# Ledger of designs, part 31: peptides against a protein of PDB entry 3OAK

Target 1, 145 residues: chain A of PDB entry 3OAK
Amino acid sequence: DDLEQYLDEKILRLKDEMNIAAQLDIDTLNKRIETGDTSLIAMQKVKLLPKVVSVLSKANLADTILDNNLLQSVRIWLEPLPDGSLPSFEIQKSLFAALNDLPVKTEHLKESGLGRVVIFYTKSKRVEAQLARLAEKLIAEWTRP

## One batch from the design tools (peptide; made by RFdiffusion4, then SolubleMPNN)

Design b1_p13_1_s2 (from b1_p13_1, 4 letters changed)
Fold by OpenDDE base, seed 3:
Structure b1_p13_1_s2 (fold): chain B 145 residues (1-145), chain A 13 residues (1-13)
Amino acid sequence: as target 1 above (145 residues)
Amino acid sequence: MDEIAEEILKESE
């Protein structure tokens, strides 16, 4: 119906925005590496983060979020950056928190690749202990029978 | 992106 169409459009637009933000940050960091210009700072994901968190927190959007594979964009945001670093502490924390309230199923993890990325966060020595615990909590929830 | 995914898998296994 009209509402479903509206919600789909909303989520797909955000998904596009997230993907663009991620790519822009990657481009910035690649240029930073190539040129050595340390004034180049990747800020696009950070700028968009409040909107992402807001949408992920809406219960009425949960089905639309999952059906449109927005979690793929969440996965992209969590992947290591060109310089080998991880996304900011705030991005990790906010996304892990938001994911806790979504009814994520195995099929969503498979189509998005999110499961493997979050597992990475439970094992990586580069991840802050606090965030590793959040990642572990998610894995426990997703793998429980 | 695929290269990053492969790296993640190596580190997570």
Scores: peptide ipSAE 0.036, ipTM 0.700, DockQ to the pose 0.132
Fold by OpenDDE base, seed 2:
Structure b1_p13_1_s2 (fold): chain B 145 residues (1-145), chain A 13 residues (1-13)
Amino acid sequence: as target 1 above (145 residues)
Amino acid sequence: MDEIAEEILKESE
């Protein structure tokens, strides 16, 4: 119906925006590596983060989020950057919090690759202890019988 | 990592 179509388009637009933001940050960091210009800072994901969190937190969008594989873009945002660093503490914290309220199923984890990435956060020594605990909580919830 | 991920995801089913 009209509402379903509207919601699909909304989520697909956000998905595109997230992917673009991720790529722009990658481009910025690659340029930083190439030029040595330490004033270059990747900020596109951070700028878009409030919108992402707002959408992920809306219960009426849960089905649309999952059906359109928005979690793939969430996974992309959580992946290591070209310089080997992880996304900002704020991005990690906000996304883990938002994921905690979504009815994520095994099929969504597989089609998005999110499961593997979150497991990485439970094991990596580069991750802050607080965030590793949040990742562990997600894994525990997703593996419930 | 991938092996561990697969094992965990299987347990989720």
Scores: peptide ipSAE 0.039, ipTM 0.700, DockQ to the pose 0.066
Fold by OpenDDE base, seed 5:
Structure b1_p13_1_s2 (fold): chain B 145 residues (1-145), chain A 13 residues (1-13)
Amino acid sequence: as target 1 above (145 residues)
Amino acid sequence: MDEIAEEILKESE
């Protein structure tokens, strides 16, 4: 119906925006590494983060989010950056919090790759303890019998 | 953790 179509288009647009933001930040950091210009700051994901969190927090969008594999873009946002660093603390914290309220199923983890990435956050020495605990909570929830 | 990852993979099959 009209509402379903509207919601699908909304999520797909956001998905595209997220992917673009991620790539722009990667490009910025690659250039920073290549040139040594420390004034180059990757900020595209941070700028878009409030919109992402807003969408992920809407109960009426949950099915649309999961059906359109928006979690793939969430996974992309969580992946390590070219300089070996992780996304900002704020990005990690906000996304983990938002994921906690979504009815994520095993099939969604598979099609998005999100499961493996979140497991990484439970194991990485580069992750703040607070965020590692949030990641652990998600894994525990997703692996429930 | 490897077991958790394996579990996720198995459940996804």
Scores: peptide ipSAE 0.040, ipTM 0.703, DockQ to the pose 0.153
Fold by OpenDDE base, seed 4:
Structure b1_p13_1_s2 (fold): chain B 145 residues (1-145), chain A 13 residues (1-13)
Amino acid sequence: as target 1 above (145 residues)
Amino acid sequence: MDEIAEEILKESE
């Protein structure tokens, strides 16, 4: 199917872009730590966030998103950074919001590792209370009998 | 944490 192929390619491209953005931010922060150059700011994920949110919000892309394990890249974006900090508030908030609208199943959580990371957000003292509640909501939905 | 995660995910299956 031409449409399915197109959508697969679209999601896979985004997945690649997300992974690159994450790595670039990691590299930036590692260099910041190494050099002490406080002018180095990791902004690649933030720059790409609107595109990510746009894609995640499209109902017609849900199956493609899940089938291509885009959630793995979402997980990567949510992981702690080299300096021990978490991704920006906006990244967390936007991703958690988007995840609420996806028909995420256990298999997707396992293959992406997203379940583990979101659980982390429910427990970490570094997470803002508002975002911890969003994470808790996700866990509740994913573990619904 | 991995163990807890596995348990939670298993409950959803």
Scores: peptide ipSAE 0.040, ipTM 0.701, DockQ to the pose 0.065

Design b1_p13_1_s3 (from b1_p13_1, 4 letters changed)
Fold by OpenDDE base, seed 2:
Structure b1_p13_1_s3 (fold): chain B 145 residues (1-145), chain A 13 residues (1-13)
Amino acid sequence: as target 1 above (145 residues)
Amino acid sequence: SDKIFEEILKEAK
């Protein structure tokens, strides 16, 4: 199926772009810590965020997203940064919103590691209350009987 | 960042 193949390639390219963006931000922040240069700002994920949100919001891409474990890259984007900080408020909010509309199953949570990361957001005192509630909503949805 | 995540998670829970 030409369409399925095209969609797979599209998602896999995005997955790669997301992983690269995450690593570049990590590199930037490591250099910031090393040099003390506060002008170094990690912005690669933020720059790519609109594209990520756009893709995650497409109903016709849901199966392709889940089948190709794009959620692993989403998990990576949600992990703490080298300086101990969390990703920007906007990244958290946008990703939690996008995840809410995906038909995520237990198997996807396991293969991506997303479940445990989102649980972290429900418990951490460093997370804004508004976002903690969004994380709770996701956990409730994923674990409902 | 998995190591950092695990350490923070341990402290936060």
Scores: peptide ipSAE 0.031, ipTM 0.663, DockQ to the pose 0.136
Fold by OpenDDE base, seed 1:
Structure b1_p13_1_s3 (fold): chain B 145 residues (1-145), chain A 13 residues (1-13)
Amino acid sequence: as target 1 above (145 residues)
Amino acid sequence: SDKIFEEILKEAK
């Protein structure tokens, strides 16, 4: 119906915006590596983060979020960057918090690749301890009997 | 990014 279509379009637009932001940050960091210009700062994801968190926190959007594989874009935002660094502390913290309230199922983890990324955060020594704990909490909830 | 992720994941194990 009209409402369902509206919600789908809303989520798909955000998904596109997230993917663009991620690519722009990658481009910035690749240029930083190529030129050595340390003044180049990747800020596109951080700028969009409040909107992402707002959408992920809305209970009435949960089904639409999961059905449209928005978690794929969340996974992309959590992946290591070209220089091997991780996304900002705020991005990690905000996304892990938001994911905790979504009814994520195994099929969503597989189609998005999010499960593998979150497992990475439980094992990496470069991740802050408090964020590793949040990642472990997610894994525990997703794998509970 | 997927290739980089896989490489980093292996190193982190």
Scores: peptide ipSAE 0.032, ipTM 0.666, DockQ to the pose 0.137
Fold by OpenDDE base, seed 3:
Structure b1_p13_1_s3 (fold): chain B 145 residues (1-145), chain A 13 residues (1-13)
Amino acid sequence: as target 1 above (145 residues)
Amino acid sequence: SDKIFEEILKEAK
């Protein structure tokens, strides 16, 4: 119906925006590595983060989020950057918090690759302890019988 | 992106 179509379009637009932001940041950091210009700073994901968090927090969007594999874009945002660094503390914290309230199922983890990425955060020594705990909580929830 | 992630995972293991 009209509402379902509207919600799908909303989520798909955000998904596209997230993917563009991620690629722009990757391009920025690749150029930084290539040129040595340390003034180049990747900020596109950080700029879009409030909108992402807002959408992820809406209960009425949960089905649309999961059905359209928005979690794939969340996974992309959590992946290591070209310089080997991780996304900002704020991005990690906000996304882990938002994921905690979504009814994520095994099928969503498989189609998005999110499970593997979050497991990485439980093992990495570069991750802040409080964020590692959030990642552990997610894994525990997703692996429950 | 996927390639970078896989490379980091290999180093972490």
Scores: peptide ipSAE 0.030, ipTM 0.645, DockQ to the pose 0.139
Fold by OpenDDE base, seed 4:
Structure b1_p13_1_s3 (fold): chain B 145 residues (1-145), chain A 13 residues (1-13)
Amino acid sequence: as target 1 above (145 residues)
Amino acid sequence: SDKIFEEILKEAK
């Protein structure tokens, strides 16, 4: 119906925006590595984060989020950066919090690759203890009997 | 638990 179509388009637009933001940050960091210009700062994901969190937190968007595989873009945002670093603390914290409230099923984890990435966060020595605990909580919820 | 997810978990270990 009209509402469903509207919500689909809204989520798909956000998905595109997220993917673009991720790529722009990757480009910035690659340029930083190549040129040594330390003034280059990747800020696109951080700038878009409030909008992402707002959308992920809306219960009425849950089905649309999951059906359109927005979690793939969430996974992309959580992936390590070209310099080997991880996304900012705020991005990790906000996304883990948002994921905790979504009715994520195995099929969504599979089609998005999110499961593997979150498991990475439970094992990585580069992750802050607080965030590792959040990742562990997600894994526990997703693997509960 | 979900079999598919368990397989993913094992793969990640």
Scores: peptide ipSAE 0.033, ipTM 0.628, DockQ to the pose 0.077

Design b1_p13_1_s4 (from b1_p13_1 with F1M E10K E11R)
Fold by OpenDDE base, seed 1:
Structure b1_p13_1_s4 (fold): chain B 145 residues (1-145), chain A 13 residues (1-13)
Amino acid sequence: as target 1 above (145 residues)
Amino acid sequence: MDEIAEEILKRAK
């Protein structure tokens, strides 16, 4: 119906915006590596983060978020950058917190690749201990009997 | 890494 269509379009637009932000940050960092210009800073994801968190926190959007595989874009945002660095502390913290309140199922983890990335955060020595604990909490929740 | 991930996903709800 009209409401379902509206919600689908809203989530799909955000998904596109997230993917664009991720690519722009990748482009910025690749240029930084190629030119040696250390003044180039990737900030597109950070700028969009409040909107992402706002959408992920809305209970009435949960089904739409999961059905449209928005978690794939969340996974993309969590992946390492071209220089090997991780997304900002705030991005990691905010996304892990938001994921904790979503009714994520096995099928969503598989189609998004999110499960593999979150496991990375539980094992990587580059991740802050606080964030590793949040990642572990998610894994425990997703694998409970 | 991939093997562990697959095991986790298999056990996930």
Scores: peptide ipSAE 0.037, ipTM 0.666, DockQ to the pose 0.096
Fold by OpenDDE base, seed 3:
Structure b1_p13_1_s4 (fold): chain B 145 residues (1-145), chain A 13 residues (1-13)
Amino acid sequence: as target 1 above (145 residues)
Amino acid sequence: MDEIAEEILKRAK
């Protein structure tokens, strides 16, 4: 199916872009730590965020998103950074909101590792209250009998 | 919380 192939390629390209953005930000922050150059700011994920949110919000892409393990890249974006900090408030909020509308199943959580990362957000005292509530909502949905 | 989650918590300080 030509359409299915097109959608797969679209999601896989985004997945690559997300992974590259994450690595570039990690490299920037590692260099910041090593050099002490406080002018180095990690901005690649923030720049790509609108595109990520746009794709995650499209109902017709849900199966393609889940089948291609795009959630692995979402998990990567949510993990703590080299300096121990969390991704920006905007990234957390946008991703949690987008995840809430996806038909995520246990198998997707296992292959992506997303469940364990979101659990972290329910436990960390550094997470903003409203984001912790979003994380709790996701966990409740995913652990529903 | 499993071992991976614990490791994530460590990284977050």
Scores: peptide ipSAE 0.035, ipTM 0.679, DockQ to the pose 0.374
Fold by OpenDDE base, seed 5:
Structure b1_p13_1_s4 (fold): chain B 145 residues (1-145), chain A 13 residues (1-13)
Amino acid sequence: as target 1 above (145 residues)
Amino acid sequence: MDEIAEEILKRAK
């Protein structure tokens, strides 16, 4: 119906925006590595984060989020950057928190690749202990009987 | 990593 179509378009637009933001930050950091210009700072994901958090927190969008594989873009945002660093602490924290309130199923984890990335966060020594615990909490919720 | 990830995902709901 009209509402479902509207919600689909909303989520698909956000998905596109997230993917663009991620790529722009990757491009910035690759250029930083290539040129040595330390003034180049990746800011696109940080700028878009409030909008992402707002959407992920809306219960009425849960089905639309999952059906349109927005979690793939969440996974992309959580992946290591060209210099091997991880996304900002705030991005990690906000996304992990938002994921706790979504009815994520195994099928969503597989089609998005999110499960694999979150497991990385439970094992990596580069991740802050607080965030590793949030990742562990997600895994526990996703694997509960 | 992928092997461990798949194992965990098998147990996911």
Scores: peptide ipSAE 0.037, ipTM 0.653, DockQ to the pose 0.097
Fold by OpenDDE base, seed 2:
Structure b1_p13_1_s4 (fold): chain B 145 residues (1-145), chain A 13 residues (1-13)
Amino acid sequence: as target 1 above (145 residues)
Amino acid sequence: MDEIAEEILKRAK
């Protein structure tokens, strides 16, 4: 129906925006590496983060989020950057919090690749202890019998 | 426990 179509389009637009933001940050960091210009800061994801969190927090969007594989873009945002660094503390914290409230199922983990990335956060020594604990909480939920 | 959970658990150990 009209509402379902509207919601699908809304989520798909956000998904596209997230992917673009990720790529722009990658481009910025690659240029930083190439030029040595330390004034180049990747901020596209951070700028878009409030919108992402807002959408992920809407209960009425949960089905649309999961059906359109928005979690793939969430996974992309959590992946290491070209310089080997991780996304900002705020991005990690906000996304882990948002994921905690979504009814994520096995099929969504498989189609998005999110499970493997979150596992990384439970093991990496580069991750802040607080965030590692949040990742562990997610894994615990997803591994329930 | 599903396939994904088993794989995750295996990696986490």
Scores: peptide ipSAE 0.035, ipTM 0.663, DockQ to the pose 0.066; fails the geometry check

Design b1_p13_2_s1 (from b1_p13_2, 4 letters changed)
Fold by OpenDDE base, seed 1:
Structure b1_p13_2_s1 (fold): chain B 145 residues (1-145), chain A 13 residues (1-13)
Amino acid sequence: as target 1 above (145 residues)
Amino acid sequence: MSQELIDEAVKEA
């Protein structure tokens, strides 16, 4: 219906915005590596984060989020950057918190690749202990019999 | 989550 179509378009638009933000940050960091200009800072994802969190927190969008594989863009945001660093503490914390309230199923984890990335966060020595615990909580919920 | 996904994630970590 009209509402369903509107919600689909809303989520797909956000998905596109997230992907663009991720690519712009990658481009910035690649340029930083190439030029040695340490003043170049990747901030596009951080700037968009409040909007992402707002959408992920809305119960009425849960089905639309999952059906349109928005979690793929969430996975992209969590992946290591060109310089080997991880996304900001705020991005990790906010996304892990938001994911906890979504009815994520195995099929969503497979089609998005999110499951593999979150497991990485439970095992990486580069991840803050606080955030590793949040990732562990998610994995426990997703692997529940 | 499938065991295969878990195994792959372990290798990447």
Scores: peptide ipSAE 0.025, ipTM 0.637, DockQ to the pose 0.171
Fold by OpenDDE base, seed 3:
Structure b1_p13_2_s1 (fold): chain B 145 residues (1-145), chain A 13 residues (1-13)
Amino acid sequence: as target 1 above (145 residues)
Amino acid sequence: MSQELIDEAVKEA
């Protein structure tokens, strides 16, 4: 199926772009720590965020997103950074909102590791209250009987 | 090392 192949390739390209953005930000922050150069700012994920949100919001891409484990890259984007900080407020907010509209199943949580990361956001005192509530909502939905 | 990072972040929270 030509359409299915096209959509798979599209999602896999985005997945690669997301992983590259995450690694570049990690490299930037590691260099910041090593050199003390406070002018080094990690912005690759923020720059790519609109594209990520756009793709995650497309209902016709839901199956392709889940089948290709794009949620693994979402998990990577939510992980703590080398300096101990968390991703920007905007990244957290946008991703939690997008995740709320996806038909995420247990198998997707397991293969991506996303479940444990979102649980972290319900527990951390460094997370903004409104974002913690969004994380809690996701956990509640994913753990429904 | 993702889980280790999460565990450390939780500890610091």
Scores: peptide ipSAE 0.026, ipTM 0.663, DockQ to the pose 0.247
Fold by OpenDDE base, seed 2:
Structure b1_p13_2_s1 (fold): chain B 145 residues (1-145), chain A 13 residues (1-13)
Amino acid sequence: as target 1 above (145 residues)
Amino acid sequence: MSQELIDEAVKEA
C-alpha cells in the first residue's frame, strides 16, 4: 500500500529528526559544562517541538506512530539532561498533552520504555505540580483494568 | 546513561 508506506517513511524520518535533536542538545549541554560558556543553550528539541506536536495530534497517524515506535523518541525527549535538568516546561506539557490523545497500549509502553519515564515524572519533586498531575493521569489511564 | 540519569534524578528528588 503506497499510502501506508508513505506514512511509515514520514514517521521514521521524524523519529530520526527527534533523535538527532536530542543528541545535539546533549552535546550542547556537555560543551557548556566543559567550557563554562553560559551562552550555549540547548534549543534543538524546542525548535522541532511544533512539528512533533503536529504529527502526534493527527488521528490518522496514530497507528503509524505506534507501529513504528515513535514513542521511543518521545521517551528520549523526556529524559533528564546531562546537567541533571529536565526538558523545558513547554516540551513536557506538549508531550503529555499529545500522549493523552493516543491509544497507547501496554505493548507500546514496553517497547518504548515510556511508562518508566512517565512514572519518574510522578515521583520527581523538581517537576512542576501541574505536569506531575498530567503524568499521573497518563499512568492511571495506562494501568486501568 | 539515560537510565542512570533517571535513577539519579529520582534519588535526588
Scores: peptide ipSAE 0.025, ipTM 0.660, DockQ to the pose 0.267
Fold by OpenDDE base, seed 5:
Structure b1_p13_2_s1 (fold): chain B 145 residues (1-145), chain A 13 residues (1-13)
Amino acid sequence: as target 1 above (145 residues)
Amino acid sequence: MSQELIDEAVKEA
């Protein structure tokens, strides 16, 4: 199926882009720590965020997103950074909102590790209350009977 | 990539 192949390639390209963006930001922050150069700012994820949100919001991409484990890249984007900080407020908010509309199943949570990371956001005192509530909502949805 | 940081953050929470 040509359409299915096209969609797979689209998601796999985005997955690669997300992973690269995350690694570049990590590299930037590590270099910032090593050199003390405070002008080094991690911006790659923020720059790519609109594209990520756009893709995650499209119902016709849901199966492709889940089948290709794009949620693993979402998990990576939500992980704490080398300096101990969390991703920007906007990244957290946008991703939690987008995740709310996906038909995420237990198998997807397990293969991506996303469940564990979102649980972290429900427990951490470093997380804004507003975002902790969004994380709680996701956990409630994913664990409902 | 940063599971140890997640674990540490949870511990400190």
Scores: peptide ipSAE 0.026, ipTM 0.666, DockQ to the pose 0.346

Design b1_p13_2_s2 (from b1_p13_2, 7 letters changed)
Fold by OpenDDE base, seed 5:
Structure b1_p13_2_s2 (fold): chain B 145 residues (1-145), chain A 13 residues (1-13)
Amino acid sequence: as target 1 above (145 residues)
Amino acid sequence: MSEELIEKAVKEA
């Protein structure tokens, strides 16, 4: 119906915005590496983060989020950056927290690639202990009987 | 979710 279509369009717009933000940050960091211009700072994801968290926290959007594979964009945001670093502490923390409230199923983990990335965060020594524990909590929740 | 299923999904993702 009209509401469902509205919600789909809302989530798809956010998905597009997230993907653009990720690519812009990648482009910025690649240019920083290429030129040595340390004034180039990747901030697009950080700027969009509050909107992402707001949407992910809405129970009425859960089905739309999962059906439109927004988790693929979440996965993209969690991937290592061109310089090998991980996304900011706040991005990791906020996304891991938001993911705990979503009814994520095996099919969503598979189609988004999110499961693999979160497992990475449980194993990586580059991840802060606090965030590794949040990742472990997600894995535990997803594997619970 | 089944632990076995999620492990398979993670590996295939």
Scores: peptide ipSAE 0.031, ipTM 0.694, DockQ to the pose 0.065
Fold by OpenDDE base, seed 2:
Structure b1_p13_2_s2 (fold): chain B 145 residues (1-145), chain A 13 residues (1-13)
Amino acid sequence: as target 1 above (145 residues)
Amino acid sequence: MSEELIEKAVKEA
């Protein structure tokens, strides 16, 4: 129906915005590495984060989020950056918190690649202990019989 | 969701 179509389009637009933000940050960091200009700061994901969190927190969007594989873009946002660093503490924390409230199923983990990335966060020595615990909580929730 | 299914999904993702 009209509402369903509207919601699909809304999520797909956000998905595009997230992917663009990720790429712009990658470009910024690559340029920083290339030029040595330490004034270049990747901030596109951070700027968009409030909108992402707002959408992910809406219960009425859960089905639309999952059906349109928005979790793929969440996975992209969680991947290591060109300099080997991880996304900001705030991005990690906010996304892990938002993911905790979504009814994620096996099929969503598979089609998005999110499961693999979250497991990485449970194992990485570069991840803050607090965030590793959040990642562990997600894994525990998803593996719950 | 079983651990086995998650492991499979993770490996295949």
Scores: peptide ipSAE 0.033, ipTM 0.706, DockQ to the pose 0.064
Fold by OpenDDE base, seed 1:
Structure b1_p13_2_s2 (fold): chain B 145 residues (1-145), chain A 13 residues (1-13)
Amino acid sequence: as target 1 above (145 residues)
Amino acid sequence: MSEELIEKAVKEA
């Protein structure tokens, strides 16, 4: 199936781009810590965010997204940074919103590690209240009998 | 999806 192959390749390319963006931001912040240069700002994930949101919002890509474990890259984007900070407010909000419309199953949570990270956001005192509520909503949906 | 399955998935992830 040519269409299926095309969609797989599209998602896998995005997955790679997301992973690269995450690593570049980590490198920037590590350099900031090493040099003390506070002018170094990590912006790669934020720059790529519109593309990520666009893809995650497309219903026809849901199966491809889940089958190719794009949620692993979503998990990576949500993890704490080297300086202990969390990703930007916009990244958190946009990703939680997008996840709400995906038919995520237990197997996807296992292979991506997303469940553990989202639970972290429900417990962390560093997370904004409105985002903690979004995280709790996701957990409730995933644990619904 | 049961809560138990989610907890198991989280621990195994």
Scores: peptide ipSAE 0.031, ipTM 0.699, DockQ to the pose 0.065
Fold by OpenDDE base, seed 3:
Structure b1_p13_2_s2 (fold): chain B 145 residues (1-145), chain A 13 residues (1-13)
Amino acid sequence: as target 1 above (145 residues)
Amino acid sequence: MSEELIEKAVKEA
């Protein structure tokens, strides 16, 4: 199926781009810590965020998103950074909103590690109340009988 | 999904 192959390749390319962006930001912040150069700012994920949100919002891509474990890259983007900080407010908000519209199943949580990270956001005192509520909503939806 | 299955998936992730 040509369409299925095209969609898989599209999602896998985005997955690679997301992973690269995350690593570049980690490298930037590690260098900032090592050198004390406060002019070093991690911007790669923020730059790519609009593309990520666009893809996650497309209903016709839901199956290929889940089948290719793009949620692993979403989990990576939500993890704490080397300096102990969390990703930007906008990244958190956008990803939580996008996740709310995906038919996430137990197998997807298992293979991506996303469940554990989202639970973290419901408990952390460093998370904005608005975003903690979004995380709680996701957990409630995923744990519905 | 059941809460039990989610908890299991979270632990195994």
Scores: peptide ipSAE 0.032, ipTM 0.701, DockQ to the pose 0.063

